# Designs tried in a protein design run: peptides against a protein of PDB entry 2L5G. Part 22

Target 1, 41 residues: chain A of PDB entry 2L5G
Amino acid sequence: LSKEELIQNMDRVDREITMVEQQISKLKKKQQQLEEEAAKP

## One batch from the design tools (peptide; made by RFdiffusion4, then SolubleMPNN)

Design b2_p14_7_s1 (from b2_p14_7, 7 letters changed)
Fold by OpenDDE base, seed 4:
Structure b2_p14_7_s1 (fold): chain B 41 residues (1-41), chain A 14 residues (1-14)
Amino acid sequence: as target 1 above (41 residues)
Amino acid sequence: KIKEIQEKLEKLKK
């Protein structure tokens, strides 16, 4: 692996991390909405 | 942890 291939792999992993963080944020918001709806009388 | 990894990655790209 060249230095350039290593940087490209790091960029790919950074994008994948960002996508997973966005998915976790969306799931946490959905969980909170369901908890708030279930807590309504 | 994740932010610290991202900051280290950005420093290696410069």
Scores: peptide ipSAE 0.035, ipTM 0.575, DockQ to the pose 0.072
Fold by OpenDDE base, seed 1:
Structure b2_p14_7_s1 (fold): chain B 41 residues (1-41), chain A 14 residues (1-14)
Amino acid sequence: as target 1 above (41 residues)
Amino acid sequence: KIKEIQEKLEKLKK
């Protein structure tokens, strides 16, 4: 594994982290919306 | 945790 291949793998992992963080944010917003709708009488 | 991983990755790219 060259230094360049290691950097490319790190860049991939950084993008995957960003995508997962965006998914978590969307799921948390959906959870909050469902909790707010379920709390309405 | 996730931010600390991202900061470590950015330091290794330099």
Scores: peptide ipSAE 0.037, ipTM 0.582, DockQ to the pose 0.076
Fold by OpenDDE base, seed 2:
Structure b2_p14_7_s1 (fold): chain B 41 residues (1-41), chain A 14 residues (1-14)
Amino acid sequence: as target 1 above (41 residues)
Amino acid sequence: KIKEIQEKLEKLKK
């Protein structure tokens, strides 16, 4: 692996981490909304 | 943890 291939792999992993963090944030918001709706009389 | 990994990756790109 060249230095450039290693940097490209690091950039790919960083983008994948960001996408997964955004998915986790959306799922946590949906969970909170469902908990708030379930707590309404 | 995830932020610390991201910060380490950004340091290796320099």
Scores: peptide ipSAE 0.035, ipTM 0.578, DockQ to the pose 0.076
Fold by OpenDDE base, seed 3:
Order: structure tokens, then C-alpha cells, then sequence
Structure b2_p14_7_s1 (fold): chain B 41 residues (1-41), chain A 14 residues (1-14)
């Protein structure tokens, strides 16, 4: 595993982190919508 | 936790 291959793997992990953070944000927004709908009479 | 991992990765790229 070269220094360059390590940097490429780090860039891949940074992209995967960003994708997971976007998924968490979407799920939190859906949770809030369901909580707001359940609070309506 | 995620932020700390990202900061460690950015330091290794330098």
C-alpha cells in the first residue's frame, strides 16, 4: 500500500462520511415531520 | 466523533 493509495482511500472515506451525514439529515427531517404530524389533533 | 475523524483525515493528507 503506497502513500498515494492511502490518500485515495482517505478521499473515498471522506465521500462516504458525507453521504452518511446526508442520510442522517434526511432521516432526522422525516422523524421531525412524523412527530409534527402525530402532534396534530 | 464524525468531525474528529474528518479532522484527523485532513491532517494526514498534508
Amino acid sequence: as target 1 above (41 residues)
Amino acid sequence: KIKEIQEKLEKLKK
Scores: peptide ipSAE 0.037, ipTM 0.581, DockQ to the pose 0.079

Design b2_p14_7_s2 (from b2_p14_7, 6 letters changed)
Fold by OpenDDE base, seed 2:
Structure b2_p14_7_s2 (fold): chain B 41 residues (1-41), chain A 14 residues (1-14)
Amino acid sequence: as target 1 above (41 residues)
Amino acid sequence: KLQKIQEKLEKLKK
């Protein structure tokens, strides 16, 4: 692997982690909304 | 976790 291929692989992994963290954040917000709706009388 | 990857990426770009 060249230095450039290592940089490209790190940039790809950084983007993939960002996408997964955004998905986790959306799912946590949705979970909280469902818990708040379930707590309403 | 992202910050440590970004810091390593910036070191590799030098």
Scores: peptide ipSAE 0.071, ipTM 0.676, DockQ to the pose 0.064
Fold by OpenDDE base, seed 5:
Structure b2_p14_7_s2 (fold): chain B 41 residues (1-41), chain A 14 residues (1-14)
Amino acid sequence: as target 1 above (41 residues)
Amino acid sequence: KLQKIQEKLEKLKK
């Protein structure tokens, strides 16, 4: 791998990390909503 | 949670 190919792979991984973190945030928000609804009397 | 990985990636790009 050239230095340029390594940087391109790092940029791809950085974008993939951001997308996965957004998915985790969405799932955690949905989990919290379900826990709050289940805790209502 | 992945901030430390992102910070390392940004340091290697320089």
Scores: peptide ipSAE 0.063, ipTM 0.663, DockQ to the pose 0.076
Fold by OpenDDE base, seed 1:
Structure b2_p14_7_s2 (fold): chain B 41 residues (1-41), chain A 14 residues (1-14)
Amino acid sequence: as target 1 above (41 residues)
Amino acid sequence: KLQKIQEKLEKLKK
């Protein structure tokens, strides 16, 4: 692996982590909405 | 977690 290939792989992993964090945030917001809806009398 | 990866990337780009 060249230095450039290592940098490109790290840039890819950073983007993939960002996408997963956005998915987790979206799922947490949906969970909260469902919990708030289920808590209504 | 991202910040530590970004800091390592910037060190490798130098």
Scores: peptide ipSAE 0.071, ipTM 0.675, DockQ to the pose 0.061
Fold by OpenDDE base, seed 4:
Structure b2_p14_7_s2 (fold): chain B 41 residues (1-41), chain A 14 residues (1-14)
Amino acid sequence: as target 1 above (41 residues)
Amino acid sequence: KLQKIQEKLEKLKK
């Protein structure tokens, strides 16, 4: 792997992590909404 | 974890 290929692979992994973090944030918000709805009398 | 990858990426671009 060249220096350039290593940089490209790191940039790809950075994008994939960002996408997974956004998915986790959306799932946490949905979980919180369901918990708030279930806590309403 | 993201920040540590970004910091390493910026060090490799120099």
Scores: peptide ipSAE 0.072, ipTM 0.676, DockQ to the pose 0.065

Design b2_p14_7_s3 (from b2_p14_7, 7 letters changed)
Fold by OpenDDE base, seed 3:
Structure b2_p14_7_s3 (fold): chain B 41 residues (1-41), chain A 14 residues (1-14)
Amino acid sequence: as target 1 above (41 residues)
Amino acid sequence: KLKEIQEKLEKLKK
């Protein structure tokens, strides 16, 4: 594993983290919507 | 953390 390959793997992991954070944000928003709908009479 | 390690590795590539 070269220093270049290590930097490239880190760039990939940073992108994967950003994608997972966006998925978590969407799931939290859906959870909040379901909680608000369940709280309506 | 990852970004700081990347920046350190890029400095060691020169």
Scores: peptide ipSAE 0.062, ipTM 0.668, DockQ to the pose 0.114
Fold by OpenDDE base, seed 1:
Structure b2_p14_7_s3 (fold): chain B 41 residues (1-41), chain A 14 residues (1-14)
Amino acid sequence: as target 1 above (41 residues)
Amino acid sequence: KLKEIQEKLEKLKK
């Protein structure tokens, strides 16, 4: 891998991390909503 | 919500 290919792979991984963090945030929000609905009398 | 509805229905049956 060239230095340029390594930089491109880093930029890709940083975007993939951001997408996974957004997915985790969405799943945590759904979990909280399900817990709130389950806790409603 | 469902428990509150059930409790209201049980009060109405008395």
Scores: peptide ipSAE 0.041, ipTM 0.197, DockQ to the pose 0.010; fails the geometry check
Fold by OpenDDE base, seed 2:
Structure b2_p14_7_s3 (fold): chain B 41 residues (1-41), chain A 14 residues (1-14)
Amino acid sequence: as target 1 above (41 residues)
Amino acid sequence: KLKEIQEKLEKLKK
């Protein structure tokens, strides 16, 4: 692997981490909404 | 951490 290929692979992994963190945040917000709706009489 | 390693690698590319 060239230094360029290593940098490109790191950039790809950093983007994938950001996408997964955004998905986790959206799922946590949906979970909280469902818990708040289930707690309403 | 990843950004700091990327910045170090970019400096070693020059």
Scores: peptide ipSAE 0.060, ipTM 0.666, DockQ to the pose 0.113
Fold by OpenDDE base, seed 4:
Structure b2_p14_7_s3 (fold): chain B 41 residues (1-41), chain A 14 residues (1-14)
Amino acid sequence: as target 1 above (41 residues)
Amino acid sequence: KLKEIQEKLEKLKK
């Protein structure tokens, strides 16, 4: 792999990390909503 | 919510 290919792969992985972090945030928010609904009498 | 559903079900069983 050239230096340019390594940079391109790094930029791709950084984008994939950001997408996964956004998915985790959405799942945590859904979990909290379900926990709040389950805690309601 | 669950309590309200339980209360409604108990009213239907009487």
Scores: peptide ipSAE 0.043, ipTM 0.213, DockQ to the pose 0.011

Design b2_p14_7_s4 (from b2_p14_7, 4 letters changed)
Fold by OpenDDE base, seed 3:
Structure b2_p14_7_s4 (fold): chain B 41 residues (1-41), chain A 14 residues (1-14)
Amino acid sequence: as target 1 above (41 residues)
Amino acid sequence: KLEEIQEKLKKLEA
């Protein structure tokens, strides 16, 4: 693994983490909305 | 933290 390949892998992992965190946030918000609608009388 | 490590790696020759 070269220095350049290591930097490229770090950039990739950082982008993948950011994308997954955004997906988790969106899914948690959707879950909360569904739970709130299900709790209405 | 990650960005600082990447900057240090970019400054290495070869």
Scores: peptide ipSAE 0.090, ipTM 0.715, DockQ to the pose 0.108
Fold by OpenDDE base, seed 1:
Structure b2_p14_7_s4 (fold): chain B 41 residues (1-41), chain A 14 residues (1-14)
Amino acid sequence: as target 1 above (41 residues)
Amino acid sequence: KLEEIQEKLKKLEA
């Protein structure tokens, strides 16, 4: 791999990490909403 | 939701 390909792969992985973290946050929020709804009398 | 279930159960047992 060239230096440029390594940098491009790092930038891609950093964006993918950010996207996965946002997906985890959205899923945790949905989980909380389902738990709150299930806990309602 | 549990209150709705309890109300339905009371209607079935009556």
Scores: peptide ipSAE 0.035, ipTM 0.216, DockQ to the pose 0.011
Fold by OpenDDE base, seed 4:
Parts: sequence; structure tokens; C-alpha cells
Structure b2_p14_7_s4 (fold): chain B 41 residues (1-41), chain A 14 residues (1-14)
Amino acid sequence: as target 1 above (41 residues)
Amino acid sequence: KLEEIQEKLKKLEA
């Protein structure tokens, strides 16, 4: 791997991490909403 | 949206 290919792979992985973190955040918020709705009498 | 969440939860429990 060239230095440029390593940097490109790092940038790709960083974008993938950000996308996964955003998905986890959305799922946690939706879980909380479902728990709050299920707790309503 | 609920189906996608249920599918993701099922993958976390497996």
C-alpha cells in the first residue's frame, strides 16, 4: 500500500465510523421513544 | 422504519 492508499483507506474508515455512530444514535433515540410510549398508561 | 429497527435489534441479540 502506498502512503496515499493508506490515507484514502483511513478517510474511508473514518466516514464509515461516523455513519455507524449516527445509526446507533438514531436507534437509541427510537428505542427511548418506544420505551416512553410503552410506559404511557 | 419499525421493521428496519426490529431487524437491527434481532441482529444485536443473535
Scores: peptide ipSAE 0.026, ipTM 0.431, DockQ to the pose 0.047
Fold by OpenDDE base, seed 2:
Structure b2_p14_7_s4 (fold): chain B 41 residues (1-41), chain A 14 residues (1-14)
Amino acid sequence: as target 1 above (41 residues)
Amino acid sequence: KLEEIQEKLKKLEA
């Protein structure tokens, strides 16, 4: 891999990390909603 | 960490 390909791969990985973090946040919110609904009598 | 590595890569020649 060239230096340029490594930089491009890093930019791709940074975007993928951000997308995964957003997915984790959405899943945590859904988990909280399910736990709140399950805690209702 | 990725930003630091990216900065180091940008400083390399060709």
Scores: peptide ipSAE 0.090, ipTM 0.717, DockQ to the pose 0.113

Design b2_p14_8_s2 (from b2_p14_8, 10 letters changed)
Fold by OpenDDE base, seed 2:
Structure b2_p14_8_s2 (fold): chain B 41 residues (1-41), chain A 14 residues (1-14)
Amino acid sequence: as target 1 above (41 residues)
Amino acid sequence: EKIKELEEKKKELQ
């Protein structure tokens, strides 16, 4: 692996992390909405 | 709406 390949792999992983964090945020918001709706009589 | 479900269950018990 060249230094350039290592940097490219790092940039890819950082993008993948950002995408997963956005998915987790959306799922947490959906969970909170479902919990709030389940708590409403 | 859980209120409607509770009102239906209340009618079944009366």
Scores: peptide ipSAE 0.010, ipTM 0.228, DockQ to the pose 0.010
Fold by OpenDDE base, seed 5:
Structure b2_p14_8_s2 (fold): chain B 41 residues (1-41), chain A 14 residues (1-14)
Amino acid sequence: as target 1 above (41 residues)
Amino acid sequence: EKIKELEEKKKELQ
């Protein structure tokens, strides 16, 4: 792997991390909505 | 039923 290929792979991984963090945030929000609905009488 | 709604929300989480 050239230095350029390594940088391109890092940029791809950083994008994948951002996408996974957005998915985690969405799932946490859905979980909170489920917990809030469960706590209602 | 509230239970069915919670089960649907649980399926959407998975």
Scores: peptide ipSAE 0.028, ipTM 0.424, DockQ to the pose 0.024
Fold by OpenDDE base, seed 3:
Structure b2_p14_8_s2 (fold): chain B 41 residues (1-41), chain A 14 residues (1-14)
Amino acid sequence: as target 1 above (41 residues)
Amino acid sequence: EKIKELEEKKKELQ
């Protein structure tokens, strides 16, 4: 792998991490809403 | 509060 190919692979992984973190944030918010609704009698 | 709503519906049916 050239230095250029390594930088391109890092940029790809950083974009994938950002997308997964946004999905985790949305899922945590939905989980909290469902837990709050389930805790209400 | 699903339990309270179900208890109210149960009282209306009796």
Scores: peptide ipSAE 0.011, ipTM 0.232, DockQ to the pose 0.009
Fold by OpenDDE base, seed 4:
Structure b2_p14_8_s2 (fold): chain B 41 residues (1-41), chain A 14 residues (1-14)
Amino acid sequence: as target 1 above (41 residues)
Amino acid sequence: EKIKELEEKKKELQ
């Protein structure tokens, strides 16, 4: 792997991490909404 | 019905 290929692989992984973090944030918000609704009498 | 609303939210989460 060249230095350029390593940088390109890092940039790809950083984008994938950002996408997964956004998905986790969305799922946590939906989970919280479900839990708040389940806690209502 | 509260149960139906929770089932819809659960389906939206998945």
Scores: peptide ipSAE 0.027, ipTM 0.429, DockQ to the pose 0.023

Design b2_p14_8_s3 (from b2_p14_8, 11 letters changed)
Fold by OpenDDE base, seed 5:
Structure b2_p14_8_s3 (fold): chain B 41 residues (1-41), chain A 14 residues (1-14)
Amino acid sequence: as target 1 above (41 residues)
Amino acid sequence: EKIKELQELKKKLQ
């Protein structure tokens, strides 16, 4: 792999991490909503 | 956190 191919692979991984972190945030918010709904009398 | 490390490593490679 050239230096440029390594930089391109790092940019791809950075985007993939950002997308996964956004998905985790959405799932955590949905989990919290379900926990708050289940805690209502 | 890992995004910042990747961005720093990318800057060192450029």
Scores: peptide ipSAE 0.051, ipTM 0.622, DockQ to the pose 0.140
Fold by OpenDDE base, seed 1:
Structure b2_p14_8_s3 (fold): chain B 41 residues (1-41), chain A 14 residues (1-14)
Amino acid sequence: as target 1 above (41 residues)
Amino acid sequence: EKIKELQELKKKLQ
């Protein structure tokens, strides 16, 4: 594994983390909306 | 934030 291959693998993992964090944020917002809607009489 | 830790490690490798 070259230094360049390690940097490329880090850049891949950084993008994957960003995508997962965006998915978690969207799911949390959707969960909150469903909880607020279910709490209405 | 895990992204910031990876960005700092990347800067140390360059």
Scores: peptide ipSAE 0.052, ipTM 0.627, DockQ to the pose 0.186
Fold by OpenDDE base, seed 2:
Structure b2_p14_8_s3 (fold): chain B 41 residues (1-41), chain A 14 residues (1-14)
Amino acid sequence: as target 1 above (41 residues)
Amino acid sequence: EKIKELQELKKKLQ
C-alpha cells in the first residue's frame, strides 16, 4: 500500500464512522421519543 | 473521539 492508498483508506473509514455515528444519534432520538410516549398516561 | 485522532494522523502523513 502506498502512502496515498493509506490516506484514501483513512478517509473512507472516517466517512463510515461519521455515517454510523449519525445512525446511532437517530436511533437514540427515536428511543427517547418512544420512552417519552410510553411515559404519557 | 476516534474521528479527531484519524484526522490528526492523516495530517501527519500528508
Scores: peptide ipSAE 0.050, ipTM 0.626, DockQ to the pose 0.141
Fold by OpenDDE base, seed 4:
Structure b2_p14_8_s3 (fold): chain B 41 residues (1-41), chain A 14 residues (1-14)
Amino acid sequence: as target 1 above (41 residues)
Amino acid sequence: EKIKELQELKKKLQ
């Protein structure tokens, strides 16, 4: 792997991390909605 | 259906 290939792989991983963090945020929000709906009498 | 959605969420968090 060249230095350039290593940087490209790092930039790819940073994008993948950001996408996973956005998915986690959406899942947490949906979990909270389901918990709030389950707590209603 | 809330149960199916919770099951899908659980699979994504594991």
Scores: peptide ipSAE 0.025, ipTM 0.440, DockQ to the pose 0.040

Design b2_p14_8_s4 (from b2_p14_8, 10 letters changed)
Fold by OpenDDE base, seed 4:
Structure b2_p14_8_s4 (fold): chain B 41 residues (1-41), chain A 14 residues (1-14)
Amino acid sequence: as target 1 above (41 residues)
Amino acid sequence: SEIQRLEEKKKEIE
C-alpha cells in the first residue's frame, strides 16, 4: 500500500467510526426515551 | 535506468 492508499483507508475508517458513533448516540437517545416513558405513571 | 525507477518511486511517495 502506498502512503496515499494508507491515508485514504484511514479517512474511510474515520468516516465509518463517525457513522457508528452517530448510530450509537441515536440508539442511546431512543433507549433513554423508552426508559423515561416507562417511568411515567 | 536505476535513477528513473527511483524518481518514479519518489513521485509515488509524495
Scores: peptide ipSAE 0.032, ipTM 0.489, DockQ to the pose 0.024; fails the geometry check
Fold by OpenDDE base, seed 1:
Structure b2_p14_8_s4 (fold): chain B 41 residues (1-41), chain A 14 residues (1-14)
Amino acid sequence: as target 1 above (41 residues)
Amino acid sequence: SEIQRLEEKKKEIE
């Protein structure tokens, strides 16, 4: 594995982490909205 | 030489 291949693999993993974190944030916001709607009398 | 070996190894890492 070259140094460039290792850097490219790190950059790929960092992009994948960012995408997963954005998905988690969107899902948590949707969960909170559904919980607040279900708690209304 | 030791210098040539280090230059070759540098070129393999680049």
Scores: peptide ipSAE 0.033, ipTM 0.462, DockQ to the pose 0.024
Fold by OpenDDE base, seed 2:
Structure b2_p14_8_s4 (fold): chain B 41 residues (1-41), chain A 14 residues (1-14)
Amino acid sequence: as target 1 above (41 residues)
Amino acid sequence: SEIQRLEEKKKEIE
């Protein structure tokens, strides 16, 4: 792999990490909402 | 020159 191909692969992985982190954040918020609704009398 | 050789190597790495 050239230096440019390695940089392009790094940029792709960084975008994939960002997308997964956003999904984790959404799932954590949904979990918190379900826990809050389950705690209501 | 040594400077030209280093500049060519820089372009090969870019």
Scores: peptide ipSAE 0.030, ipTM 0.440, DockQ to the pose 0.023
Fold by OpenDDE base, seed 5:
Structure b2_p14_8_s4 (fold): chain B 41 residues (1-41), chain A 14 residues (1-14)
Amino acid sequence: as target 1 above (41 residues)
Amino acid sequence: SEIQRLEEKKKEIE
């Protein structure tokens, strides 16, 4: 692995982390909505 | 040569 390949792999992982964090945020919001609807009598 | 090997390795890291 060259230095350039290591930097490119780091940039890829940083983009993947950002995408996963956005998915977690959407799932947490959906979880909250389901919990609020389930708490209604 | 050892010099040629080091020059090739330098180009791979640049």
Scores: peptide ipSAE 0.032, ipTM 0.477, DockQ to the pose 0.026

## One batch from the design tools (peptide; made by RFdiffusion4, then SolubleMPNN)

Design b2_p15_1_s1 (from b2_p15_1, 8 letters changed)
Fold by OpenDDE base, seed 4:
Structure b2_p15_1_s1 (fold): chain B 41 residues (1-41), chain A 15 residues (1-15)
Amino acid sequence: as target 1 above (41 residues)
Amino acid sequence: LQELLEELQKLLKEK
């Protein structure tokens, strides 16, 4: 791995982390909606 | 991680 390849891999990992965090946020919102729907009489 | 990436990119351009 060159220094350039390492930096490119870090930039890729940062983008992948951001995408996963956005997916987790969407899943948490969906979970909350399902919990609120299941709590309705 | 973005701040660390920016710092590493600066160090790479200086060498």
Scores: peptide ipSAE 0.059, ipTM 0.652, DockQ to the pose 0.094
Fold by OpenDDE base, seed 3:
Structure b2_p15_1_s1 (fold): chain B 41 residues (1-41), chain A 15 residues (1-15)
Amino acid sequence: as target 1 above (41 residues)
Amino acid sequence: LQELLEELQKLLKEK
């Protein structure tokens, strides 16, 4: 791996982390909504 | 983790 390939791989991993964190946030919000609706009589 | 990656990217660009 060149220095340039390492920087590119780090930028890719940072983007993938950001995408996964956004997915986790959306799933947590959906989970909370489903738990709130399931707690209603 | 993102801040650490940004710092490492800066250090790699300065060399």
Scores: peptide ipSAE 0.052, ipTM 0.636, DockQ to the pose 0.079
Fold by OpenDDE base, seed 1:
Structure b2_p15_1_s1 (fold): chain B 41 residues (1-41), chain A 15 residues (1-15)
Amino acid sequence: as target 1 above (41 residues)
Amino acid sequence: LQELLEELQKLLKEK
């Protein structure tokens, strides 16, 4: 692994983390909506 | 984690 390959791999991991965090946020919002709908009589 | 990656990238670019 060159220094440049390591930097490129870090940039890729950062983008992948950001995408996963956005997915987690969307799933948490959907979970909250389902919990609110299930709590309605 | 993003801040740590940015700091590591900076240190790698300076060498």
Scores: peptide ipSAE 0.052, ipTM 0.636, DockQ to the pose 0.080
Fold by OpenDDE base, seed 5:
Structure b2_p15_1_s1 (fold): chain B 41 residues (1-41), chain A 15 residues (1-15)
Amino acid sequence: as target 1 above (41 residues)
Amino acid sequence: LQELLEELQKLLKEK
């Protein structure tokens, strides 16, 4: 594993973290919508 | 965590 390969792997992990954070945000919004719909009589 | 990764990337590029 070269220094350049390590930097590239860190860049990849940073992008994957950003994608997971966006997925968590979407899931939280969907959870809130389901909770609001379940609270309707 | 992203900020820490960016700092580590800078330190790796400076060496």
Scores: peptide ipSAE 0.052, ipTM 0.636, DockQ to the pose 0.080

Design b2_p15_1_s2 (from b2_p15_1, 8 letters changed)
Fold by OpenDDE base, seed 1:
Structure b2_p15_1_s2 (fold): chain B 41 residues (1-41), chain A 15 residues (1-15)
Amino acid sequence: as target 1 above (41 residues)
Amino acid sequence: LKEILEELQKLLEEK
């Protein structure tokens, strides 16, 4: 692995982390909405 | 519920 290949792999992982964090945030918001709707009589 | 399920389905299809 060259230094350039390591940097490129880090930049890819950082983008993948950001995408997964955005998905987790959306899923947590949807979970909260499901919990609120399930708590309605 | 239906809207939430449609949004969850979209999030699963984006992977």
Scores: peptide ipSAE 0.020, ipTM 0.410, DockQ to the pose 0.024
Fold by OpenDDE base, seed 5:
Structure b2_p15_1_s2 (fold): chain B 41 residues (1-41), chain A 15 residues (1-15)
Amino acid sequence: as target 1 above (41 residues)
Amino acid sequence: LKEILEELQKLLEEK
């Protein structure tokens, strides 16, 4: 593993974190919508 | 975690 390969792997992990954070945000919005619909009589 | 990785990348690029 070269220094450049290590930096590239860190960049990949940083992109994967951003994608997971966006997925969590979408799931939180969907959860809120389901909670709001479940609270309707 | 993201910010820690970005700081480590900068420290690696400076050497």
Scores: peptide ipSAE 0.042, ipTM 0.596, DockQ to the pose 0.078
Fold by OpenDDE base, seed 4:
Structure b2_p15_1_s2 (fold): chain B 41 residues (1-41), chain A 15 residues (1-15)
Amino acid sequence: as target 1 above (41 residues)
Amino acid sequence: LKEILEELQKLLEEK
């Protein structure tokens, strides 16, 4: 792997991490909404 | 809730 290929792979991993973090945040928000709705009488 | 927790677990294992 050249230095350029390593940088490109790092930039790819950073984008993938950001996408996964956004998905986790969205799912945690949905979980909280369903827990709040399930706690209503 | 269970399906959401399973999907959260999967995403945490992929990271």
Scores: peptide ipSAE 0.022, ipTM 0.454, DockQ to the pose 0.030
Fold by OpenDDE base, seed 2:
Structure b2_p15_1_s2 (fold): chain B 41 residues (1-41), chain A 15 residues (1-15)
Amino acid sequence: as target 1 above (41 residues)
Amino acid sequence: LKEILEELQKLLEEK
């Protein structure tokens, strides 16, 4: 891997981390909604 | 992890 290929791979991993963090946030919101619905009589 | 990647990018650009 050239220096440029390493930088490009790091940029890709940073974008993938951002996408996973957004997915985790969506899952946490869904979890909260399910917990709130399960707490209703 | 993002901060570590940004630090490594800077170190790669400086060489």
Scores: peptide ipSAE 0.043, ipTM 0.597, DockQ to the pose 0.082

Design b2_p15_1_s3 (from b2_p15_1, 9 letters changed)
Fold by OpenDDE base, seed 1:
Structure b2_p15_1_s3 (fold): chain B 41 residues (1-41), chain A 15 residues (1-15)
Amino acid sequence: as target 1 above (41 residues)
Amino acid sequence: LEKLLKELEELLKKK
């Protein structure tokens, strides 16, 4: 692996992490909404 | 809810 290939792999992983974090945030918000709806009498 | 929790756990394992 060249230094350039390592940087490219790091940039790819960083983008994938960002996408996963956005998905987690969306799912956590949906979880909270479902928990709030289930807690209503 | 269980499906959503499973999806979160799978995403956390990929990070």
Scores: peptide ipSAE 0.021, ipTM 0.425, DockQ to the pose 0.031
Fold by OpenDDE base, seed 4:
Structure b2_p15_1_s3 (fold): chain B 41 residues (1-41), chain A 15 residues (1-15)
Amino acid sequence: as target 1 above (41 residues)
Amino acid sequence: LEKLLKELEELLKKK
């Protein structure tokens, strides 16, 4: 791997992390909504 | 993450 290929792989990993963090945030929000609705009488 | 990435890229460009 050249230094340029390593930088490109780091940029790719950073984008993939950001996408996964956004997915986790959406899933946590859905979980909270389901828990709140299940707690209603 | 963005800050760490930028610091690593700058270190790789200096070598």
Scores: peptide ipSAE 0.031, ipTM 0.568, DockQ to the pose 0.089
Fold by OpenDDE base, seed 2:
Structure b2_p15_1_s3 (fold): chain B 41 residues (1-41), chain A 15 residues (1-15)
Amino acid sequence: as target 1 above (41 residues)
Amino acid sequence: LEKLLKELEELLKKK
């Protein structure tokens, strides 16, 4: 692993983290909507 | 991570 390959791998991991965080946020919002609908009488 | 990447990029530009 060159220093350049290490930076390229970190850039890839940073993009993958951002994508996963956006997916988690969308899933949490869907979960909250389902919990709010299930809590209605 | 963006801060760490910027610091690493600056270290590469100095060689």
Scores: peptide ipSAE 0.034, ipTM 0.577, DockQ to the pose 0.097
Fold by OpenDDE base, seed 3:
Structure b2_p15_1_s3 (fold): chain B 41 residues (1-41), chain A 15 residues (1-15)
Amino acid sequence: as target 1 above (41 residues)
Amino acid sequence: LEKLLKELEELLKKK
């Protein structure tokens, strides 16, 4: 691995982390909506 | 990650 390949791999991992965090945020919002709907009498 | 990327980019500019 060149230094350039290492930087490119780290930039890819950083983008993948950001995408996963956005997915987790969307899933947490859906979970909260389902929990709020289930808590209504 | 952003800090480590910046440090590596600076190391590439020095060589």
Scores: peptide ipSAE 0.034, ipTM 0.575, DockQ to the pose 0.098

